# Peptides against a protein of PDB entry 4PN1: the designs that were tried, part 74

Target 1, 261 residues: chain A of PDB entry 4PN1
Amino acid sequence: KIEMNFLNKPIVPDTTKVISNFLTHYLITEPVEHVEIEAKLGTLIDLETQNRFEFPVMNETILNPEFNLRTRFESDMTASEHKYLNEFLNQAFRDSQKPGRLPFAYKHTKQVDLFYETEDNSRDKIRVSKNQSDNQVLACVKKRRVADLFLYCPNDAFDIRISISDELPVSMPSGNQQPSLTRLKDRVGYVHQEIKIDLTKTTQNDPVYDTTERHELEVEFGNIADLRDRAQKAKDGMEAPLFRRVQLFMDNVRILRREHS

## One batch from the design tools (peptide; made by RFdiffusion4, then SolubleMPNN)

Design b1_p15_6_s1 (from b1_p15_6, 7 letters changed)
Fold by OpenDDE base, seed 2:
Structure b1_p15_6_s1 (fold): chain B 261 residues (1-261), chain A 15 residues (1-15)
Amino acid sequence: as target 1 above (261 residues)
Amino acid sequence: PFNMEEIEKLFEEKN
């Protein structure tokens, strides 16, 4: 008989613990009411070199937020990389439809995001999201970035930013108000075990600059209520359910960040 | 803002 270790019990990696505690803080300790929790694939850029950050570590590492590492995070990839990931996820979708598997769900959405200045000139803009086909309002929110956790992944194609955001529903701006910014989003979404994986092409028309296109991949917790429940249990001393969910989330992220064309 | 010390405190509160 083989045992897992000398205690014959599963252990939790530090990465899982750190992320779990990070989430618990903003779910339970200082709760964000309309919380969104997502990981984006991208690149940590060294502000000094303008190249990918080089840190003296050999594997996935959560960066200590207490230190200013003079980095920025670019949540973008090439069109080729984005296409490859789309094909990869399409194949994963197909494979998951086979007997004995848990299937992916798939959704393709095209929306336009209209950004409006607030009456109080606050930093946070109001975002009105509409369906491109019929202009139906999908959401009207004021989104605030609450916290970030960065993972440096030297062995993979991408680094990771885990973000906590507050998406506060707000009233529609006045009919006479013009948007300060418009973004078109073409999004293909995959859902597996309530984890959302979105590939998004964003087109932004800038009156001063040429039209820019961004290619993003994000992984999001699709069931916040369940996650909050798990976090509460963790706060109360039962950590396993939260750890399991975080591990699932991170494994999906790890799969994706390793893929490249 | 969230920092590593806060993470550590969360662990200490549970132990």
Scores: peptide ipSAE 0.000, ipTM 0.263, DockQ to the pose 0.199
Fold by OpenDDE base, seed 3:
Structure b1_p15_6_s1 (fold): chain B 261 residues (1-261), chain A 15 residues (1-15)
Amino acid sequence: as target 1 above (261 residues)
Amino acid sequence: PFNMEEIEKLFEEKN
């Protein structure tokens, strides 16, 4: 007979606990009303060297936000990496349509984001998203970044930023107001078990610099109400449901961050 | 050497 350990009981990875606690704080303890929770693939950059951050760890590591490590996070990748991930996800989509699997949902959107200054000149801008083809309004929100959690992943192609944001629905700006910034977004979205995976190509025209293109991949919790319920249960002493959902989320992130062209 | 599916079930919602 073989046992899994000397207690013959499963253990929860510390990473799962740390992330779960982080999420619980902003879901329950100091709840963000219109919360968005996403992980972006990118690179932790050392501000001193301008190269990828090097830390004396050998695996996935959550960085302590209380310490200023003099880093920045670049949520970008090369076009080739982005293309590879798109092909990878397309294959995953196809495979999931087979009998016995839970299928992906797929959505392709092309939108324009218009950013407007607020009347009170607040730091947060109003973002109006419209469909490129028919100019239909998709969303109008004021987004505020609340918190970040960074994962340094030395063995993988990408590092990870988990972010908590507040996306407040707001009324449309006045018709006389001009946007301060315009971005074009080509987004391919995949949904599996209420986890959203988005590949986004963003084009921005700068009056000073040439047109820039950014390639991003993000993973988002697609059911915040369920996640909040799980977090509440965790606060009430039942942590397993939350741990499972966080584990699912992170496993998807781990799959993606290991892929590269 | 151990059942991973059984471990995963421990994280499911309890009734």
Scores: peptide ipSAE 0.006, ipTM 0.420, DockQ to the pose 0.038
Fold by OpenDDE base, seed 5:
Structure b1_p15_6_s1 (fold): chain B 261 residues (1-261), chain A 15 residues (1-15)
Amino acid sequence: as target 1 above (261 residues)
Amino acid sequence: PFNMEEIEKLFEEKN
C-alpha cells in the first residue's frame, strides 16, 4: 500500500555514516586499545561572544574538525536542567519496566576521583576512582583524550561532544604521593540496550576558591567489544550492524538533548 | 520512520 521511498528500502542518514566512520577509525583503523566512547551534552561556546555558538544551519550538524571555529565546549548544565533530565530518565526507567518493553537497568554510585601527577611529567594524570562508602578502588587509569567530534544542535537545548578516549589501566600511585586534585562524583547510571546514560554531579573542593559543582549528562557505548566487532564488519563491507548501533546511540542522544526544564 | 533491522537484512542478503 505505502512504500518508504521509490526504492522501498530503508536509507541510512548521512549523520549515521559520518559518525560510524569516525568511530571505525579509532576502533579499527587506528585502534585505541582501551577505548571509551561517549557523548556529552553541553554547549558550544563562541570564544568571541562567550555565548552559545551560532552557525548558519537550521538543524543538527556535525562540525568538521579540520576547521577551527573558535569555540570551546562546556560539558555542563544548570542544576534545574540536570534535575529535569533526571526526572525524565526516571520516568523512562519506569516506563521501560512495563511488559513488552526492554527494561532499563539502574545504578547509583558515589565515588571519589583522585588525580595524581605522573613521574614522567606527562599531561595525562593518573585517576584513581574509589567508592565513597568503602574506599574500594574502582579504577586506576591514565586517561588520554584521543579525538572529539562536535555536533551543533540549534533546535535543541544542548550541543553534543562525542569523545574518543584511551583509558590505560595503570598501577596505583605510590603511597607517598598526594593527589593534585580530588573530585566527588554522584553518578546515576541508566543502561538500556547496552547504552549507558549517566547523570553526574561533580563537586570539587578548592582551598583557594569556593566549592564548585558541575552537572553533566553523558551517553556511552556500554559494549565496546560488540561495537568493535560491528566496526570490523563495516570495514569488511557489512555496514548495517554498525549503522544500527550508531543510530540507536544517536537517537538516545537526540531524545536527551531535546529535553529541558 | 526507517527500520534499521530491515537494512541489516538487506545487507546480509547482499553479502
Scores: peptide ipSAE 0.021, ipTM 0.444, DockQ to the pose 0.045
Fold by OpenDDE base, seed 4:
Structure b1_p15_6_s1 (fold): chain B 261 residues (1-261), chain A 15 residues (1-15)
Amino acid sequence: as target 1 above (261 residues)
Amino acid sequence: PFNMEEIEKLFEEKN
C-alpha cells in the first residue's frame, strides 16, 4: 500500500497557494466585478539588456510584485512557436475526442477590435470587438488592468503573466467618434474543462512592437462564477476546491509553456 | 496563419 505522504493527505504546492490567494483577493476580498483572469505566455525582458531576464532560480518562480525588477513582459512569440503551439493544440483536440476523454471545444474567430478614447482621455480605452465577417458587435468594454502576477520559468520556453482585469461593459461610442487604434485578430480557441486556451494572431500598427503582427497564447478561467464560488469557500475555510481549480489551470499553463518549436 | 482546416473539418462533422 502506498500513501501520498506521511500524513496521507494531499499537499498543495506553494505555487498553487500563492496564486490562489492572489486570485481570492480580487475575486472576494476586493472583488473585481467584471473580472477576467488570464495567463499569457511570453518573456520577461530585462529592460537594461533587452534580453530575457535571468533570475537566479532553477524552476518556476512567482516573482514578488513588491520588487521593481526592471523588467517588462512581452506576450509575443515567434510565428514558429505559435505555429507549433497551434499544431500541438490541434493534436490535443483530436486526442480529446476519443472515447473516455473529456473533449475540447473549438472555436475559430476573426474579429476586429476598435479602440476608442474616452471623453476624459482616461487611460482606459473603450474596445469594440466586431466579427470580421458581418461586422456584428461581439463586445464593447472598457478594460482595466488591475493586477499582474509574473512567473519566471527558466526551464520552459515561456514565462507567464497572470493578469486580473476588469472588463466593464460600456455603451458603444458615438457614431462620429473615430477609433484611435484598429486591431485585427485571428483567434482559435480551445476549451477544456472550462479552461480557455486562445491562440491569437494580431495584426496592427503597434507603437510598442516593431512588428505589425503579434502571436499570443493565453489561458483563461472560463467559469468565473465557479471560480468565485471556490474562492469564497476558501475564505470560509474550505480551500481544496479552489486549490484544485488553480492546480488544473496551472497544469494546463505548464503544459503549454513547455512546448516550443 | 493557423493550421485550422483539419480541426474545423472535424468540428463540423461532429456537429
Scores: peptide ipSAE 0.000, ipTM 0.318, DockQ to the pose 0.014; fails the geometry check

Design b1_p15_6_s2 (from b1_p15_6, 11 letters changed)
Fold by OpenDDE base, seed 3:
Structure b1_p15_6_s2 (fold): chain B 261 residues (1-261), chain A 15 residues (1-15)
Amino acid sequence: as target 1 above (261 residues)
Amino acid sequence: PTDLKYLEELFQKKN
């Protein structure tokens, strides 16, 4: 007979436990009311060398936020990498439509984001998102970054930033107020088991720099209420549901970060 | 800026 280990029970990776703890803090302990939790693919850059960060580890590693490693995270990729991931996800979508599988949902959106200064001149700007075709308002929010957790992934194409944000719904700016910044977004979204995967092309006109195009891939928890429930259960002594959801999330992230053109 | 209280909780569980 073959057993999976000497206990013959599943084991939870330490990464899952650490991330679960991180999420539980901002879901339950000090709860963010309108929380958004997402992972972005990108590159940890060493500020001293301006190259990809090098750390004396050989696999996926969560960086301790207490230590200033003199890094920055660039949530961008090349157009070719972005295209490759799009094709990869399209194939995954098609495969998921086959009998016996759980299907992806798909949505393509083109929107314009308008950023407005707040009346109190607060640091956070109001973002109004509109559909490019008919100018229908899709959202009006004030977004604040709360916390980040970085994963250094030396064996993969990308490093990962997991971010906790507060997206507060707010009233529309006055009709006579002018936006301080505008961005065009072309986004294709895939949803599988309530995990959202978004590929976004962002175009921005800068008065100082030429028009820039940014390519991003995001993975987001699509059901925060469920996640919060799981986190509460974890606090109450039942951790398995939370671990399973975090494991699912991270497995999707791991699949994506290994892909490159 | 990052709230580091969660890390304190993590280390308390380890000890």
Scores: peptide ipSAE 0.028, ipTM 0.477, DockQ to the pose 0.134
Fold by OpenDDE base, seed 5:
Structure b1_p15_6_s2 (fold): chain B 261 residues (1-261), chain A 15 residues (1-15)
Amino acid sequence: as target 1 above (261 residues)
Amino acid sequence: PTDLKYLEELFQKKN
């Protein structure tokens, strides 16, 4: 008989604990009302070298937000990398449809995001999302970035930013107001065990600058209510459900960030 | 303080 370890019990990785605590803070301790929690694949860029950040560690490392490392995060990848990940996820989708597996759900959405300035000239813009096919309003929100947690992943193709955002539903802007920014989004979404994986191609037209295209992959917690419940249980001393959910989330992220073209 | 308490304080200070 083989045992897991000398206690013969599962061990929670430290990364899981740190992230779980981070999430618990913004779910329970200082709760964000309309919280969105997502991880984006990208690259930590050293502001001095303009190359990928180099840190004296040899594996996945959560960066301490207390320290300014003079970095920026670029939530982008090449078209080739994006295509590869799309193909990879398509295969994963197909495999999950087999008997004995939990299936992926799939959705393809093309939307336009219109950004409007607020009357109080706040930094947070109102975002109106519309379906490109029928121009139906999908959402009208004021999104505020609350917190970020960065993972430096030297052995993988991508670094990770976990973001906490507040998406406050708001009324539609006045009809006479013009958008300050327009973005076209082509999004392919996969859902597995209530974890959302989105591949998004974003096209932005700037009247001054040339059209820019961005390729993003994001992983999002699809059931915030459940996650909040798990976080509350963790605060009450039962941490296992939260740890399991965070571990699942991070394992999905780890799978994706290791893949490259 | 425990590691978890330290992290809680860290996140609170950032806000």
Scores: peptide ipSAE 0.021, ipTM 0.434, DockQ to the pose 0.187
Fold by OpenDDE base, seed 4:
Structure b1_p15_6_s2 (fold): chain B 261 residues (1-261), chain A 15 residues (1-15)
Amino acid sequence: as target 1 above (261 residues)
Amino acid sequence: PTDLKYLEELFQKKN
């Protein structure tokens, strides 16, 4: 007979606990009403060297937000890396359609994001997202970044930023208002067990820097209500459901982090 | 205190 450990009970990694606590804080303790929780693949850049940050650790490590490490996070990757991930996810999608598996859902969208300044010139802009094909409004929100949690991943191609954002639904800007910024997004979305994985190519025209393109991969909790419920249970002393959900999320992130061209 | 509560102070400080 084999047991899990000398207690024969499940053990939760510290990473799961820390992330769970982080999420619980912004779901329950100081709740963000219209919360978006996503992990982006990217690179922690050392501001001094402009190279990837080097921390004296040998595995996935959550950086303590209390310390200013003088880093920036670049949520970008090469076109080849992005293409590879797309192919990888396509294969994962196909495999998930087989009997005995839980299937991916797939959606390909091309949208335009229009950013508008607020009347008071507040820091937060209004983002109107429209479908490129029919100009249908998909969303109109004012997004505020609330918190970030960074994972340094020395063994993988990418580091991770987990972000808490408040996406407040707002009314459409007046018809006479011009957008301050326009971005085209080609987004391929995969959903598995209510975890959303999005590959996005963003094109932006800049009068000074010409056309820029960014390649992003993000993983998002697709069921915030469920997550909030789990977080509440955790606050009430039942932590297992939250831990399981966070573990699932992070395992998906870890899979993606390891894939590169 | 739960494991989560033990760590919660970290994020309270940040806010």
Scores: peptide ipSAE 0.021, ipTM 0.485, DockQ to the pose 0.159
Fold by OpenDDE base, seed 1:
Structure b1_p15_6_s2 (fold): chain B 261 residues (1-261), chain A 15 residues (1-15)
Amino acid sequence: as target 1 above (261 residues)
Amino acid sequence: PTDLKYLEELFQKKN
């Protein structure tokens, strides 16, 4: 008989623990009511060099938020990289439909996001999302970024930002109010074991600047209620369910960030 | 003590 280690018990990597703690804080300790938790693929940019950030580590590491590393995160990739990831996910989707596998679900959504200023002139804008085909309102929210964790991934094509956001449902803006910004989103969504993987092409028209296009890949926890339950159990001393869920999430992220054209 | 309790201080201080 083979044992996994000298304790014959699973070992949890530090990355899983740190992320689990991060999530627990905003799920349980200081709970965000309408929480969205996602990881975006992108690049940590050194503000001094404007190149990809370089850190004296040789593998995936969570950056300590206590230190000002003078970086910014660019949640974007080239069209070529985005296309490659789409093809990769399409293949993964096909493979998952085979007997003995858990299948992906697939959804393609085209929406327009209309941003409105708030009466209190707060930094947070109201976002109205509508389906492009029938103009039906999909959501009306006020989104606030609450917290971020950054993972530096020197061996992969992308770095990772894990973000906690609060998406507060709000009433529709008055009919006489004009949007301050309009964005078109073409989103291809893949769901596997309640983990959402979205490829999004965003087009923004600016009256001053040329039309800008952004290509994003995000991985999101699709079942927040379950995650919150797991986090509560972790606070109560049973950490394994949370660790397993975080591990699943991160493994999916790790697969994706290694892919590039 | 749990791993989460050990790390919790980090995020409490940040906020």
Scores: peptide ipSAE 0.024, ipTM 0.518, DockQ to the pose 0.160

Design b1_p15_6_s3 (from b1_p15_6, 8 letters changed)
Fold by OpenDDE base, seed 3:
Structure b1_p15_6_s3 (fold): chain B 261 residues (1-261), chain A 15 residues (1-15)
Amino acid sequence: as target 1 above (261 residues)
Amino acid sequence: PVDLEELEKLFEEKN
């Protein structure tokens, strides 16, 4: 007979614990009311070399936010990489429709995001999202970035940024106000077990620069209420439900970041 | 550049 370990029990990876604690802080300790929690695939860039960051570690590692590593995160990928991931997710979708599996849900959205300055001239802009086809308002929010957690992944195609944001619903700007910026977004969204995976192509027209395109992949917790409940239980001494949910989230992220064209 | 709509169409055709 073989056992898992000398306790014959599953063990929680340290990464899961660290991320769980990070999430618990912004869900429970200093709660963000309209919280969005997402992981973006991208690249940690060394500001000095302008190349991918290099650190003396050999596997997935969470960077300590207390240290200024002089890095920036580029939440972008090549069109080829984006296409590959789209094909990969399409296949995953198809496979999940088979008997005995939990199915993906799929949604395609084309929207225009209009950014407006606030009356108080705050740094945070109001974003109005509209459907491109009929101009129907999808959302009107003021988004604030609250915190980031970076994962350096030397063995994978992408590094990861986990972001905590506050998306405050706000009233529509006055009809006389003009947008300061307009972005077109073409997004395909996949949902599996209440975890959202979005592939987004963003097109932005800059008056000074040529039209720029960005290709992003993000993974988001689709049920914040459940996550907050799990975090509260963790705070109360029952950590397993939160660990399981974070593990699921991170496993999905790990699958995606290992894929490359 | 990736056209997500085009990719969606390809998916639908294969599905």
Scores: peptide ipSAE 0.018, ipTM 0.573, DockQ to the pose 0.014
Fold by OpenDDE base, seed 5:
Structure b1_p15_6_s3 (fold): chain B 261 residues (1-261), chain A 15 residues (1-15)
Amino acid sequence: as target 1 above (261 residues)
Amino acid sequence: PVDLEELEKLFEEKN
């Protein structure tokens, strides 16, 4: 007979604990009312070298936010990498439709995002999202970035940023107000076990700069109410449900960040 | 079965 360890009990990876505590803080301790929690694939850039950040570690590492590492995060990839991930997810979708599996759902959306300045000239802008086909308003929100957690992944194609945001529904801007920025978004979304995976092509027209195109992949918790319930249980001394959900989320992220063209 | 051709075309155009 083989045992798991000298206690013969499962153990939780330290990464899972750290992320779980991070989420619990903004779900329960200092709760964000309209919270969005997502992970983006990208690259940590060293501001001094303008190359990918180098740290003396050999595996996935959560960076301590208390330290100023003089880095920025680039949430972008090449068109070829984006295409490869799309093909990869398409195959995963097809395989999940087979008997005995839990199926993916998918959705294709094309929208335009219009950004407006607030009356108080706050840093936060109002975003109006419209469907490109019929110009119907999909959402009007003020989004605030609350916190970030960065994972340096030296063995993978991408690093990871986990973000906590507050997305507050607000009234439409006045009819006479002009948008300060417009973005076109072409998004394909996959959902598996309430985890959302989105591939997005964003086109931005800047009056000063040339048109820029970005290719992004994000992974989001699709059931915040359930996650908040799990976090509350964790605060009450039952951590296992939260750990399991965070582990599922991170395993999906880990699969995606390892893929490359 | 779901037709994913539209999804594939969106990202193949940007090699």
Scores: peptide ipSAE 0.024, ipTM 0.555, DockQ to the pose 0.014
Fold by OpenDDE base, seed 4:
Order: sequence, then C-alpha cells, then structure tokens
Structure b1_p15_6_s3 (fold): chain B 261 residues (1-261), chain A 15 residues (1-15)
Amino acid sequence: as target 1 above (261 residues)
Amino acid sequence: PVDLEELEKLFEEKN
C-alpha cells in the first residue's frame, strides 16, 4: 500500500497557501464587491536593465510585495508565442471533448473597448465593451486595480501577475462624450471547470505612435461566488476547498506558462 | 459557435 506521506494526508504547497491568503483578504477580509481575479502571463522586467528580472531562485517564487524590486510587469508576448498557445489550447479543447473528460467551453469574441474619462478626472476610466459586429454593449464598468501578486518563474517562458480588480458596473457615458481610447480585442475564451482562459489580441491606435498590437493570455476565476464561499470557509477554519480551487487555478497557469513556441 | 480553425488561420496569416 502506498501513502501520500508519513501523515497519509494531503499537504498544501506553500505557494497555494500564500495565494489563498492573498485571495481571502480581498474576498472576505476587505472584500471587493465586484471582484475580478485573474492571472496574466508576462515578464517581470528589471527597470535598470530593461531585461527580464533575475532572482537568485530556481523555481516559481511569489515576490514579496513589501519590497520595491524596481520592476515592471509586461503583460505581453510575441505573436508566435500567442499563436502557439492558441494552438495548444485548441488541442486541449479538442481533447477535452473526448469521452471521460470534462469538456472545455469555447467562445470567440471580437469586441471594441471604449474608454471614457470620468468627469472628476479620476484615474479609473469607464470601459464600455461592445461587440464589433453589431455594436451591442457587452459591459460598462469602471475597473480599479486593487492589488497584484507577482510570481517569478525562472524555468518558464513567462512570469505571472495575479491581479485583484474591482469591476464596478456603471451607467453608460453620455452620448456626447467621446472615448479617450479605443481598443479592438480579438479574444478566444476557453472555460474548463469554471476557470476561464483568454487569449486576447488587442489592437490600439495611438495618436502619436503607430498602431500597436498586444498579445495577452489571462486565466481567471470564472465563479467568484464559489470562490468567495470557499474563502469564507477558509476563514472559518475549513481551508481545503479553497486550497483545492487555488491549486487547480495555479496548475492551469503552470501548464500554460510552460507552453511556448 | 466554435471556430478553432478560423482562429488558427488568422494567426497564420498575421504571422
């Protein structure tokens, strides 16, 4: 007979605990009402060298937010990397349709995001998302970045930013207001076990610079209510459900960050 | 509907 360990009990990786605590804070302790929780693949850039930051660690490491590491996070990848991930996810989708598997759901969305300044000139802009084909409004929100948690991943192509955001639903801007910024998004979304994986190509016209494209991959908790429930249970002393969900999330992220062209 | 092949084609054309 084989046992998991000398206690014969599941053990939670420290990474899972740290992330779980981070999430619990913004789900329960200081709850964000309209919370969005996502992980983006990208690169931690050393501001001094403008190269990928290098830490003296050999594996996935959550960076302590208390330290100013003089870094920025670039939530972008090359077109080839993005293509590879798309192909990879397409294959994963196909494989998941087989008997005995839990299937992916898939959605392709082409939308335009219109950003509007607030009257008070707040840092937070109103984002109106519309379907490109029929201009139907998909969402109108004011998004506030609440917190970030960065994972340095030396063995993988990408580092990770886990972000807590508040997406406050707001009324549509007045008809006479012009958007300050317009972005076209070509997004493919894959959902598996309520974890949403989005590949997004964003095209933006800059008044000064030429049209730029950004290629992003994000992983999002698709069921915040469930996650909040799990976090509450964790606060009440039952941590296992939260740990399991966070581990699932992180395992998906880990799979993705290893895949590159 | 699922249009995986279309996406793949789009990426190929743009690369």
Scores: peptide ipSAE 0.021, ipTM 0.523, DockQ to the pose 0.013; fails the geometry check
Fold by OpenDDE base, seed 2:
Structure b1_p15_6_s3 (fold): chain B 261 residues (1-261), chain A 15 residues (1-15)
Amino acid sequence: as target 1 above (261 residues)
Amino acid sequence: PVDLEELEKLFEEKN
């Protein structure tokens, strides 16, 4: 008979615990009402060197937010990397449709985001999202970034930012207001076990700079209610359900950040 | 790999 370890019990990776605690804080302890929780693939840039951050570690590690490492996170990738990931996810989608698998869902969305200044001139802009095809309003929100957790991944193509955001529904701006910024989003979304994976091409017109295009990949918890329930259970001493969900989320992230052409 | 348009068609056919 083979046992898992000398206790013959499952063990939870430390990374899972740290992330779970992070999520629990903003789900339960200091709850964000309209919470969005996502991981973005990108690059931690060392502000001193303007190159990818180099930390003396050899594997995935969560950076301590209490230390200012003088970094910025660039949530972008090359067009070729983005294309590769698209092809990779397309294949994953196809494979998941086979008997015995849990299938992906797929959705292609083209939207325009219109950003408006708030009446109080707050830092948070109002974002109106409309479907490009019929100009129907999809959402009108004020998004606030609440917290970030960064994972440095020296062995992979990308580093990870896990973000907690508050996406507050708000009233539409006055018809007399002009948007300060417009952003076109071409998004392909894949959903597997309520984890959302989005590839987004973002086109932004800047009056000063030429049109810029960004290529982003994000992984999001698709069932916040369930996650909040799991976090509450964790707070009450039953951590296993939360750990399992976080582990699933992180494994998906790990798969994606390792892929490269 | 399947292009996005082909994947969309497959999805539409499945749904």
Scores: peptide ipSAE 0.025, ipTM 0.583, DockQ to the pose 0.014

